# Peptides against a protein of PDB entry 4X86, part 33

Target 1, 56 residues: chain A of PDB entry 4X86
Amino acid sequence: EGPQLLLSEAVSRAAKAAGARPLTSPESLSRDLEAPEVQESYRQQLRSDIQKRLQE

## One batch from the design tools (peptide; made by RFdiffusion4, then SolubleMPNN)

Design b2_p17_3_s3 (from b2_p17_3, 10 letters changed)
Fold by OpenDDE base, seed 5:
Structure b2_p17_3_s3 (fold): chain B 56 residues (1-56), chain A 17 residues (1-17)
Amino acid sequence: as target 1 above (56 residues)
Amino acid sequence: SFDSRAFVEALLAALQS
């Protein structure tokens, strides 16, 4: 299947759910996270890191 | 305030394949 959201959208949704507020503007965060070369590599690495944290 | 555990779980769900 694969995720249906861009990384920036996933981060924004998770931040809202957790009550987190970025120190920089949402627009700047989205610009960085939506870069094509960033999307796939960070998606895989981030999911792996998250799973490891939950297992600690 | 910020809940790191909630953030991790929500992000994992959003990135679920």
Scores: peptide ipSAE 0.152, ipTM 0.725, DockQ to the pose 0.068
Fold by OpenDDE base, seed 4:
Parts: structure tokens; sequence; C-alpha cells
Structure b2_p17_3_s3 (fold): chain B 56 residues (1-56), chain A 17 residues (1-17)
């Protein structure tokens, strides 16, 4: 519906909001999470999984 | 400190489409 954020950006924003800090640099985390071959599939799966967990 | 609930909710919101 709205703009499609990269998974890396979504994770970074969520981590910041939650007060979490990565063990590695933010740049390294972003690089790993920006793999285009898994980006869309993982986004869809993760959203579904998170929604299920919130309902538990 | 780290808030796992806040993290999940923020991530969910960011991934909404």
Amino acid sequence: as target 1 above (56 residues)
Amino acid sequence: SFDSRAFVEALLAALQS
C-alpha cells in the first residue's frame, strides 16, 4: 500500500525505536539485509510471522 | 534498554504494504 521500505531500513528503524544496537556496524547490517534475492520474500514472510506472534 | 515489543511493533508497521 504505502512505500516499500527495504528490509534493512525497516530493521534499522525498528531497532532504533526499541533502543537496540547492533553488534556490528549499521552499515554491515544493512549490507547483509539488502540482498535483493531475498528482500521481497523475506519482507512478506516476516510481516506474516510478526503478526502471528503479536496475536499469541 | 531494549524493548522487544516496541521492536516488533515498529518492524511490523514499517513492513506494512
Scores: peptide ipSAE 0.158, ipTM 0.733, DockQ to the pose 0.071; fails the geometry check
Fold by OpenDDE base, seed 2:
Structure b2_p17_3_s3 (fold): chain B 56 residues (1-56), chain A 17 residues (1-17)
Amino acid sequence: as target 1 above (56 residues)
Amino acid sequence: SFDSRAFVEALLAALQS
């Protein structure tokens, strides 16, 4: 129900902030990052990382 | 000021939903 974070969006924002340019086209990068398996892995890892930080 | 702890907890909750 809550907001879902997209890896593609997170990476895009970070890249812009850092002035980084992807080796591939933005469209290709977005497609790769928005792949269901990649997005799900990111979600799981993000949850895990946040939980770890809360335990510190 | 910004409460980072509260933000992280809220973010975690959002990801779990």
Scores: peptide ipSAE 0.062, ipTM 0.542, DockQ to the pose 0.033
Fold by OpenDDE base, seed 1:
Order: sequence, then C-alpha cells, then structure tokens
Structure b2_p17_3_s3 (fold): chain B 56 residues (1-56), chain A 17 residues (1-17)
Amino acid sequence: as target 1 above (56 residues)
Amino acid sequence: SFDSRAFVEALLAALQS
C-alpha cells in the first residue's frame, strides 16, 4: 500500500517516533539493517512478531 | 523517554505497504 522501505529506515523512523536513542550510531545501525540477504526475511519475521504482540 | 508502544506502532506502520 505504501512504498517499500528499507528495514533500516523503518527502524530509524520507529526509533525516532518513540524517542529512542540507539546505543550505536544511527549510521552503524542502518548499515547492519541494510544487509540485502536478510532484509526481506527479517522484515517479514519482524512484522509477524509485532502483529502477534499487538494482538495479545 | 522511550515509548515502547509508539515504537511498535511506528515500526508496524513502516513495515506495511
């Protein structure tokens, strides 16, 4: 429905919205989360986990 | 301070297309 976001961008936006300050630099976090070999699988798993938490 | 609920909601929204 919306544009596809990088996982790193999704996490960064969520962290900002929540007032979270990462322990590592935002750049380092983004680099790690932009790994293409795991991003989609991780996105799907994370979405599933979040949805389960919200349904509790 | 950190708002865990806001984080979860924002992350879910960002991951949805």
Scores: peptide ipSAE 0.157, ipTM 0.731, DockQ to the pose 0.070; fails the geometry check

Design b2_p17_3_s4 (from b2_p17_3, 9 letters changed)
Fold by OpenDDE base, seed 1:
Structure b2_p17_3_s4 (fold): chain B 56 residues (1-56), chain A 17 residues (1-17)
Amino acid sequence: as target 1 above (56 residues)
Amino acid sequence: SFDSAALVAALLAALQA
């Protein structure tokens, strides 16, 4: 339940929007961001952030 | 709706200072 965005996709979109360049290659960054534990942490953080926004 | 990409964009911008 909740948003189901991939962290890798979110970061990619955000980087493009902000003109941000990672210190490592985009491929290496994507690989790290696609790790299951990283994605799960992102999901939890995203849920938490949304809840905070709803309370504001 | 919540835009996670926008939120991450802000973080990335801040990190690059």
Scores: peptide ipSAE 0.038, ipTM 0.533, DockQ to the pose 0.067
Fold by OpenDDE base, seed 5:
Structure b2_p17_3_s4 (fold): chain B 56 residues (1-56), chain A 17 residues (1-17)
Amino acid sequence: as target 1 above (56 residues)
Amino acid sequence: SFDSAALVAALLAALQA
């Protein structure tokens, strides 16, 4: 349950908006970002951030 | 509305600072 957001997609969109380039290849970065433990950490962080926003 | 990409960008910026 909760928002179904992919960290890899979020990072890609953010990088594009900022004009940032990864130090490694985009494919390598995506591979790292798609790791289950990384995605889960992002989900938890996102939920926490949303909760903080709602409390402001 | 909530822009998760914006938060990611902010986090990345903080890490680069």
Scores: peptide ipSAE 0.037, ipTM 0.527, DockQ to the pose 0.076
Fold by OpenDDE base, seed 4:
Structure b2_p17_3_s4 (fold): chain B 56 residues (1-56), chain A 17 residues (1-17)
Amino acid sequence: as target 1 above (56 residues)
Amino acid sequence: SFDSAALVAALLAALQA
């Protein structure tokens, strides 16, 4: 239950929008971002951020 | 409204400053 947004997808979209470039290859960055524990941490943070926005 | 990509974009910009 909760938002199902991939961190890797969010970072890719944000990088394009901001013109930001990883110091290493995009593939290396994606590999790190696709780690299950990293994705879960992002999900929890995203859920928390949504809750904060709803309270504002 | 909420835009996750916008938040990440701001973070990336700050990290690369």
Scores: peptide ipSAE 0.036, ipTM 0.536, DockQ to the pose 0.069
Fold by OpenDDE base, seed 3:
Structure b2_p17_3_s4 (fold): chain B 56 residues (1-56), chain A 17 residues (1-17)
Amino acid sequence: as target 1 above (56 residues)
Amino acid sequence: SFDSAALVAALLAALQA
């Protein structure tokens, strides 16, 4: 269980909001962001951040 | 609640500054 957010989707939305551009090709970035270990790390970080924000 | 994408946006902006 946990938040159902993909890192790749979060980065895409963030890029639009901030007007940010990747330094590498979008395809290379997507490949890195969609790696299972990276997504798992993001899930853990997101869970931690949510807990911190709930404590505010 | 908070927007995860918004947080990432702030980080990306900072990294590119």
Scores: peptide ipSAE 0.038, ipTM 0.530, DockQ to the pose 0.069

Design b2_p17_4_s1 (from b2_p17_4 with E4D E5R R8A K13R)
Fold by OpenDDE base, seed 2:
Structure b2_p17_4_s1 (fold): chain B 56 residues (1-56), chain A 17 residues (1-17)
Amino acid sequence: as target 1 above (56 residues)
Amino acid sequence: SELDRLLAPILERHFGP
C-alpha cells in the first residue's frame, strides 16, 4: 500500500479554485469520478505525464 | 487520451456544455 491520489479530489480542488459548482452536487460528481476505470485511467495518465517531464 | 474520453462526459453531465 502507498499514498493515493484521487481524481475526485483533484477535480474537487480545481473546481473550488475556479469558483465552479456542479449542476448536480459535489457528491454526485465525486461518485462518478471514483469509478474504478476512471480512477485507474487518471493514475496511469498522471504517471505517464510525470515520467515524460522527467525525461525532458 | 483514455482519461479524456472517460472524463469529458462526466464533466459535461455535471457542469454542462
Scores: peptide ipSAE 0.652, ipTM 0.908, DockQ to the pose 0.846
Fold by OpenDDE base, seed 3:
Structure b2_p17_4_s1 (fold): chain B 56 residues (1-56), chain A 17 residues (1-17)
Amino acid sequence: as target 1 above (56 residues)
Amino acid sequence: SELDRLLAPILERHFGP
């Protein structure tokens, strides 16, 4: 728990809420989502999206 | 977007098309 959510945590929560189960495993999915380039892209897009909303 | 390009193959791999 905390104010900052990793992409892997966000997807995990969304999948659970939707009742979706991966073909592989939750652990395998998390490993792929935790790749540095993926997490950084998520952080950048999240910040960009917030900035765009603030500028409206 | 860049994130979309990175996420698409991951989601397809784990959840199917």
Scores: peptide ipSAE 0.650, ipTM 0.908, DockQ to the pose 0.829
Fold by OpenDDE base, seed 5:
Structure b2_p17_4_s1 (fold): chain B 56 residues (1-56), chain A 17 residues (1-17)
Amino acid sequence: as target 1 above (56 residues)
Amino acid sequence: SELDRLLAPILERHFGP
């Protein structure tokens, strides 16, 4: 929770919207997506992508 | 990208190819 959406939460919502269910479990998927390096990479790329769009 | 490289294996593991 917070002003920044977690990747795990984003993927969970996207999967639900797409009617997709993991071969494993929602919990297992979330655990992998919550890895610090994954979340940080998500944050950085999201910021970068938005900044690029604003500069165009 | 770095995110893609980290995310792709995770998604493949949980959702398949």
Scores: peptide ipSAE 0.652, ipTM 0.908, DockQ to the pose 0.816
Fold by OpenDDE base, seed 1:
Structure b2_p17_4_s1 (fold): chain B 56 residues (1-56), chain A 17 residues (1-17)
Amino acid sequence: as target 1 above (56 residues)
Amino acid sequence: SELDRLLAPILERHFGP
């Protein structure tokens, strides 16, 4: 958890909105997305993207 | 980006190319 959505939750919501179903399973996908390096990269990217928008 | 590089193989594995 944290101030931003977890990447796994963000992807889950996006997949649902797109009507996309994983070839594997939602659980398998989430397990991969919950890797610490992946989640941290997501947090950093999200923060950076917001900062860029504020500078425009 | 770093995130893209990490996400790409995951998405390919679970959703295909």
Scores: peptide ipSAE 0.652, ipTM 0.908, DockQ to the pose 0.831

Design b2_p17_4_s2 (from b2_p17_4 with E2R E4D R8A K13R)
Fold by OpenDDE base, seed 1:
Structure b2_p17_4_s2 (fold): chain B 56 residues (1-56), chain A 17 residues (1-17)
Amino acid sequence: as target 1 above (56 residues)
Amino acid sequence: SRLDELLAPILERHFGP
């Protein structure tokens, strides 16, 4: 973990809020979302998005 | 974005098109 939520946790929360259920399983989905390159791209995107908001 | 490119196939696999 780190200063930001894991992508898998973020997606899990979003899916729950939307009442969405995966065709596979929550575990299978999380496994894919926890790939290092996916998590890192999420961290970078999140940081970038926040910085953009501060510049507006 | 890079994230979108990585997420799209994952979401399609697990939630459908």
Scores: peptide ipSAE 0.653, ipTM 0.908, DockQ to the pose 0.823
Fold by OpenDDE base, seed 3:
Structure b2_p17_4_s2 (fold): chain B 56 residues (1-56), chain A 17 residues (1-17)
Amino acid sequence: as target 1 above (56 residues)
Amino acid sequence: SRLDELLAPILERHFGP
């Protein structure tokens, strides 16, 4: 729990809620999603999306 | 988007096309 969610955590929660299971493993999926460039891209897009909504 | 480009191959690898 916490106010900040990593992309891997967000996807994990979404997949669980949808009953989706990866062909590989939850751990393998998380490792790929935790790649620095992926996490940074997520952070940037999230911030950008929030800023766009605030500007409306 | 940049994120979409990075996520697409990851999701395809783990969940299929």
Scores: peptide ipSAE 0.650, ipTM 0.908, DockQ to the pose 0.826
Fold by OpenDDE base, seed 2:
Structure b2_p17_4_s2 (fold): chain B 56 residues (1-56), chain A 17 residues (1-17)
Amino acid sequence: as target 1 above (56 residues)
Amino acid sequence: SRLDELLAPILERHFGP
């Protein structure tokens, strides 16, 4: 077990910061963002991006 | 990226064009 980084949480926070509200609902948006393939892609890209920055 | 491909249609659906 380790810390979990959720795309749905990241997007939710970003939307709030931008004053953006979904046309649907926060719940519907989160449901789509929590799809396994979407979450895994987020995890992989985030890790990759951090690794790249560490190597610079 | 793969994430972009997956995320773009989701964002468009919920936030519009």
Scores: peptide ipSAE 0.654, ipTM 0.909, DockQ to the pose 0.847
Fold by OpenDDE base, seed 4:
Structure b2_p17_4_s2 (fold): chain B 56 residues (1-56), chain A 17 residues (1-17)
Amino acid sequence: as target 1 above (56 residues)
Amino acid sequence: SRLDELLAPILERHFGP
């Protein structure tokens, strides 16, 4: 949802880049990462980090 | 951070220690 990347997508890309495979499954991992509170915390931190850098 | 606190147990569950 929205123009920002989902956390699940970010982690999926990072795992692929690292050659890491979950003990469970990509689908199970994504399900946990798509929890509303997890996604919201990601959105907030991303926004905050960008704002901090722009204000430096 | 809040994200770290939420993410850490998820990553440990799926990728191990």
Scores: peptide ipSAE 0.655, ipTM 0.908, DockQ to the pose 0.845

Design b2_p17_4_s3 (from b2_p17_4, 5 letters changed)
Fold by OpenDDE base, seed 5:
Structure b2_p17_4_s3 (fold): chain B 56 residues (1-56), chain A 17 residues (1-17)
Amino acid sequence: as target 1 above (56 residues)
Amino acid sequence: SELDRLLAPILDRHFGP
């Protein structure tokens, strides 16, 4: 439930904005970025970073 | 960071070092 934070989406948008094209494919890149451990690490870091700023 | 450790090899593979 609730909004989903997607690392794969963030990287995809960043790559597009930078005009960067993967050596492989966007689909292959997304698959790697969607690995559960990678996605969870991303979520945890974002949460931690936000909490850190709110508590300063 | 943990994310960096996981992300770096992925980015290296797809975009080069």
Scores: peptide ipSAE 0.634, ipTM 0.905, DockQ to the pose 0.856
Fold by OpenDDE base, seed 1:
Structure b2_p17_4_s3 (fold): chain B 56 residues (1-56), chain A 17 residues (1-17)
Amino acid sequence: as target 1 above (56 residues)
Amino acid sequence: SELDRLLAPILDRHFGP
């Protein structure tokens, strides 16, 4: 877990909000999204995006 | 972006192109 939402959780919530169901399974999707490089990229981009908006 | 490049194939696999 951590101080920020996991990408897998963020995507799960987004899919639910959109009424989208994976062709595979929620579990399979989560496993792919939980790859360390994917999660770290998400964290970095989220932080960067917020910083950019604060400077606008 | 880096995230987009990592995320796109995952989304394609699970939700279709």
Scores: peptide ipSAE 0.634, ipTM 0.904, DockQ to the pose 0.853
Fold by OpenDDE base, seed 3:
Structure b2_p17_4_s3 (fold): chain B 56 residues (1-56), chain A 17 residues (1-17)
Amino acid sequence: as target 1 above (56 residues)
Amino acid sequence: SELDRLLAPILDRHFGP
């Protein structure tokens, strides 16, 4: 498997770009986003989205 | 989507609705 962005990293970058800061903490947010089911759902969704575009 | 359903409560908790 090649390099990939974790969901937590993707959200962190998006939040920074938007100037958004969590009500809790960056660490608490990252911990929730790093839950296995959440990360796997992100991986599957991203792969599916790319496959759909390649099939167009 | 499944991802949306998992993300929504997380984002609501940390950023508010």
Scores: peptide ipSAE 0.633, ipTM 0.904, DockQ to the pose 0.839
Fold by OpenDDE base, seed 4:
Structure b2_p17_4_s3 (fold): chain B 56 residues (1-56), chain A 17 residues (1-17)
Amino acid sequence: as target 1 above (56 residues)
Amino acid sequence: SELDRLLAPILDRHFGP
């Protein structure tokens, strides 16, 4: 429901910004980052971090 | 954090420790 940023996309952008290339491949990295438990953990932490900042 | 624990081994695998 609704658009949400994927962790894989966030990491890809960060890696590009850092000039970093994976030892494997961007595709392999994305596959690992797209694991449901990893994506859900990312969503939860992002939500929590935003809520914490708004409550300060 | 939970995310850190899940992410660290992935990053180690793909970018090295």
Scores: peptide ipSAE 0.634, ipTM 0.904, DockQ to the pose 0.861

Design b2_p17_4_s4 (from b2_p17_4, 5 letters changed)
Fold by OpenDDE base, seed 4:
Structure b2_p17_4_s4 (fold): chain B 56 residues (1-56), chain A 17 residues (1-17)
Amino acid sequence: as target 1 above (56 residues)
Amino acid sequence: SELDRLLQPILDRHFGP
């Protein structure tokens, strides 16, 4: 939820685009990706990357 | 990066080496 995509959603889309299927399940993968520390690191990385691109 | 360090073991677990 929020203006930014969740990492779980981003990875899900990427996996689908690549035709990749997890050894476990999409649900299990999403659960791990939704860990708060993982999501926060994603948010920070995404924001930082965008800011750097805008400053180039 | 921090994200990479957190993400790699998750991807390895679910998609294999």
Scores: peptide ipSAE 0.680, ipTM 0.914, DockQ to the pose 0.861
Fold by OpenDDE base, seed 1:
Structure b2_p17_4_s4 (fold): chain B 56 residues (1-56), chain A 17 residues (1-17)
Amino acid sequence: as target 1 above (56 residues)
Amino acid sequence: SELDRLLQPILDRHFGP
């Protein structure tokens, strides 16, 4: 969805980097993270954070 | 934040609090 990472992908990468494994399954986690309201809030927050950095 | 409110319960469910 656009030039930004999906939240599910971002969390997957973070979990991998931390050596963390879900109690459930990667698939179940991704399903929850792909909820439209969750992904949209992530997109908005990420865009906002980047804009703030550019304005500093 | 809105993201935190939505994300935290998901993370708690899958990784534990």
Scores: peptide ipSAE 0.680, ipTM 0.915, DockQ to the pose 0.854
Fold by OpenDDE base, seed 3:
Structure b2_p17_4_s4 (fold): chain B 56 residues (1-56), chain A 17 residues (1-17)
Amino acid sequence: as target 1 above (56 residues)
Amino acid sequence: SELDRLLQPILDRHFGP
Protein backbone atom coordinates (compact mmCIF):
# COMPACT_ATOMS: atom_id res chain seq x y z
CA GLU B 1 0.00 0.00 0.00
CA GLY B 2 0.87 3.64 -0.37
CA PRO B 3 3.21 5.56 -2.64
CA GLN B 4 5.99 3.64 -4.39
CA LEU B 5 8.66 6.32 -4.84
CA LEU B 6 12.20 5.26 -3.96
CA LEU B 7 14.03 7.35 -1.39
CA SER B 8 17.18 7.18 -3.49
CA GLU B 9 15.31 8.79 -6.38
CA ALA B 10 13.76 11.44 -4.14
CA VAL B 11 17.16 12.39 -2.69
CA SER B 12 18.75 12.38 -6.13
CA ARG B 13 16.10 14.78 -7.41
CA ALA B 14 16.49 17.02 -4.37
CA ALA B 15 20.28 17.08 -4.70
CA LYS B 16 20.03 17.95 -8.38
CA ALA B 17 17.55 20.74 -7.65
CA ALA B 18 19.94 22.13 -5.02
CA GLY B 19 23.00 21.82 -7.27
CA ALA B 20 24.62 19.49 -4.74
CA ARG B 21 27.12 16.74 -5.56
CA PRO B 22 28.07 14.00 -3.10
CA LEU B 23 31.55 13.92 -1.56
CA THR B 24 31.59 10.18 -2.26
CA SER B 25 29.75 8.94 -5.34
CA PRO B 26 26.14 8.69 -6.54
CA GLU B 27 26.47 4.90 -6.33
CA SER B 28 27.69 4.94 -2.73
CA LEU B 29 24.92 7.33 -1.71
CA SER B 30 22.28 5.21 -3.43
CA ARG B 31 23.54 2.06 -1.73
CA ASP B 32 23.10 3.63 1.70
CA LEU B 33 19.68 5.07 0.84
CA GLU B 34 18.46 1.73 -0.48
CA ALA B 35 18.96 -0.02 2.86
CA PRO B 36 15.66 -1.77 3.64
CA GLU B 37 15.07 -0.03 6.97
CA VAL B 38 15.69 3.39 5.41
CA GLN B 39 13.42 2.77 2.42
CA GLU B 40 10.64 1.43 4.64
CA SER B 41 10.82 4.44 6.95
CA TYR B 42 10.57 6.69 3.90
CA ARG B 43 7.55 4.82 2.55
CA GLN B 44 5.77 5.05 5.89
CA GLN B 45 6.45 8.74 6.36
CA LEU B 46 5.53 9.62 2.79
CA ARG B 47 2.22 7.78 3.08
CA SER B 48 1.48 9.43 6.41
CA ASP B 49 2.35 12.90 5.13
CA ILE B 50 0.13 12.53 2.07
CA GLN B 51 -2.77 11.26 4.16
CA LYS B 52 -2.41 14.19 6.55
CA ARG B 53 -2.53 16.65 3.66
CA LEU B 54 -5.61 15.01 2.15
CA GLN B 55 -7.42 15.10 5.49
CA GLU B 56 -6.88 18.82 6.07
CA SER A 1 11.05 11.47 12.87
CA GLU A 2 12.45 7.98 12.47
CA LEU A 3 13.27 8.69 8.84
CA ASP A 4 15.15 11.84 9.80
CA ARG A 5 17.19 9.90 12.35
CA LEU A 6 18.14 7.31 9.73
CA LEU A 7 18.67 9.80 6.90
CA GLN A 8 20.66 12.51 8.67
CA PRO A 9 23.88 10.50 9.19
CA ILE A 10 23.72 9.31 5.57
CA LEU A 11 23.37 12.85 4.27
CA ASP A 12 26.10 14.06 6.61
CA ARG A 13 28.48 11.37 5.36
CA HIS A 14 27.86 12.00 1.67
CA PHE A 15 27.26 15.76 1.59
CA GLY A 16 28.94 16.98 4.76
CA PRO A 17 27.42 19.04 7.55
Scores: peptide ipSAE 0.679, ipTM 0.914, DockQ to the pose 0.867
Fold by OpenDDE base, seed 5:
Structure b2_p17_4_s4 (fold): chain B 56 residues (1-56), chain A 17 residues (1-17)
Amino acid sequence: as target 1 above (56 residues)
Amino acid sequence: SELDRLLQPILDRHFGP
């Protein structure tokens, strides 16, 4: 159970890579993405996706 | 997915449609 990227960090990095800038601010976006229910959903889906890949 | 349901409105808010 090693560390995982927070969704907010993942999105921030992806946005930077894509040259995408929020209409609001990076800080406002991160705040919304850091909501516990959002982060937990991300963690669950990430684990599920990895498990599915390992089964292929 | 649950993540999509939570994430979509956030992305729409900050990046628009």
Scores: peptide ipSAE 0.678, ipTM 0.914, DockQ to the pose 0.838

Design b2_p17_5_s1 (from b2_p17_5, 6 letters changed)
Fold by OpenDDE base, seed 2:
Structure b2_p17_5_s1 (fold): chain B 56 residues (1-56), chain A 17 residues (1-17)
Amino acid sequence: as target 1 above (56 residues)
Amino acid sequence: SARLQALLAPILERHFG
């Protein structure tokens, strides 16, 4: 449970907003970012950040 | 988290330099 936003989606949005293009490809980048351990780490970080903000 | 940074940094380095 928790945030459902994928890190790959977050990075894709950020890259688009910044006009940044990967040296490889968006698909290759997304594949790496979708690795389970990477996504779980992102989920934990996102949850932690939100919890911290809610406590302010 | 240091964990996310450790995982994300090499990915971004590979794809964005």
Scores: peptide ipSAE 0.672, ipTM 0.908, DockQ to the pose 0.829
Fold by OpenDDE base, seed 5:
Structure b2_p17_5_s1 (fold): chain B 56 residues (1-56), chain A 17 residues (1-17)
Amino acid sequence: as target 1 above (56 residues)
Amino acid sequence: SARLQALLAPILERHFG
């Protein structure tokens, strides 16, 4: 349970907004960011961040 | 998160330098 936003999507949006292009490819970057351990770590941080904001 | 940074740093370094 909890937030189900993808880190790969967040980073892709940020890179696009900044005009940053990976040395490899968007697909290669997304593949690395979608690794289960990376996504789980992101989910935990996102949940923590949201809880902090709600308590302000 | 120290955990996320530890996992993310090498990925960003590889793809963006």
Scores: peptide ipSAE 0.673, ipTM 0.908, DockQ to the pose 0.849
Fold by OpenDDE base, seed 3:
Structure b2_p17_5_s1 (fold): chain B 56 residues (1-56), chain A 17 residues (1-17)
Amino acid sequence: as target 1 above (56 residues)
Amino acid sequence: SARLQALLAPILERHFG
């Protein structure tokens, strides 16, 4: 429940928009970003930010 | 959050320098 966006997908889209290429590989970057603790932290932050925006 | 930044910063540094 809540935001379903993956941090890895968000970063991938941002990198593409900026023309940025990782020193490693997109796959390696995604693997790190998809770590459970990282994704959960992102989910919490995203939910919090959205709630704050809606309450302004 | 400090938690997300603490986790994300070293990842971005590793992959993008």
Scores: peptide ipSAE 0.673, ipTM 0.908, DockQ to the pose 0.835
Fold by OpenDDE base, seed 1:
Structure b2_p17_5_s1 (fold): chain B 56 residues (1-56), chain A 17 residues (1-17)
Amino acid sequence: as target 1 above (56 residues)
Amino acid sequence: SARLQALLAPILERHFG
């Protein structure tokens, strides 16, 4: 329930747009970003941000 | 949120410095 977007996907898109490359690897970065607590905190933040924007 | 930043900051530091 709520907005569905993986943080790992969002960061990947942002990194590509900025021409940024990790010191490690894209795979290692994605693994860390896919941790359940990280993804859930992102989902909550995204939902909150969208709600705020709709009210502005 | 403080929660997201607390979780995300060390990850970004590790991978991007």
Scores: peptide ipSAE 0.672, ipTM 0.907, DockQ to the pose 0.819

Design b2_p17_5_s2 (from b2_p17_5, 7 letters changed)
Fold by OpenDDE base, seed 1:
Structure b2_p17_5_s2 (fold): chain B 56 residues (1-56), chain A 17 residues (1-17)
Amino acid sequence: as target 1 above (56 residues)
Amino acid sequence: SARLQALLAPIFERHFG
């Protein structure tokens, strides 16, 4: 339930836009960011941020 | 959140540090 944007996708897009290149690889970075605990923490943060913005 | 930041810090250090 709630926002389901992928952190790995968000970071990949941001890095690409900024021209930031990982020391490893985009794929390796994405794999780490796709860890369940990381994604869930991101989902919770995203939901919280949206709620805060709606109250401003 | 502190939780997300704590999880991301070592990942970013590994890939961009």
Scores: peptide ipSAE 0.683, ipTM 0.914, DockQ to the pose 0.830
Fold by OpenDDE base, seed 3:
Structure b2_p17_5_s2 (fold): chain B 56 residues (1-56), chain A 17 residues (1-17)
Amino acid sequence: as target 1 above (56 residues)
Amino acid sequence: SARLQALLAPIFERHFG
């Protein structure tokens, strides 16, 4: 239910598009971004942003 | 949100400086 886009996937795509490379590794960055509390915060923010747009 | 920013800040600092 609701948005299920992963933050790690979103950041990975954005970084690739921008040609940005982490000092560590893409895998290490993704692992940190996949932490449950981080993903949940992202999900909440994404839902809130969508709701805000729909109300405009 | 402030919560998301607080969680992301140290992650991005670690990986991108």
Scores: peptide ipSAE 0.683, ipTM 0.914, DockQ to the pose 0.800
Fold by OpenDDE base, seed 2:
Structure b2_p17_5_s2 (fold): chain B 56 residues (1-56), chain A 17 residues (1-17)
Amino acid sequence: as target 1 above (56 residues)
Amino acid sequence: SARLQALLAPIFERHFG
């Protein structure tokens, strides 16, 4: 339940839009961002942010 | 969240300096 968008996907899209290039590689960055604890923290914050917006 | 920022800081430092 809740948002399922990957943080790695969100960052990839943002980086592409900004023309930002990592010092390493897009693949390496994505792998780090796909760590379960990172994704879960992102999901929690995203849900919280949405709830805050709905209350505005 | 503080937790997310703590997790992201070293990742972005590694990949973007």
Scores: peptide ipSAE 0.683, ipTM 0.914, DockQ to the pose 0.793
Fold by OpenDDE base, seed 5:
Structure b2_p17_5_s2 (fold): chain B 56 residues (1-56), chain A 17 residues (1-17)
Amino acid sequence: as target 1 above (56 residues)
Amino acid sequence: SARLQALLAPIFERHFG
């Protein structure tokens, strides 16, 4: 339960939209962002942000 | 969050400098 969006996907979309190219590769960046601890921290942040907006 | 920022800082530094 909760937000299902992947941080790696969110960052990839943002980077593409901004024309930003990593020094390494999009694939290498995505692998780092897909680490379980990073994704869990992102999920917690998203949940908090959504709850905050719903309370406004 | 502080936790997320701490985790992302070294990743972005590595890939974007």
Scores: peptide ipSAE 0.682, ipTM 0.914, DockQ to the pose 0.815

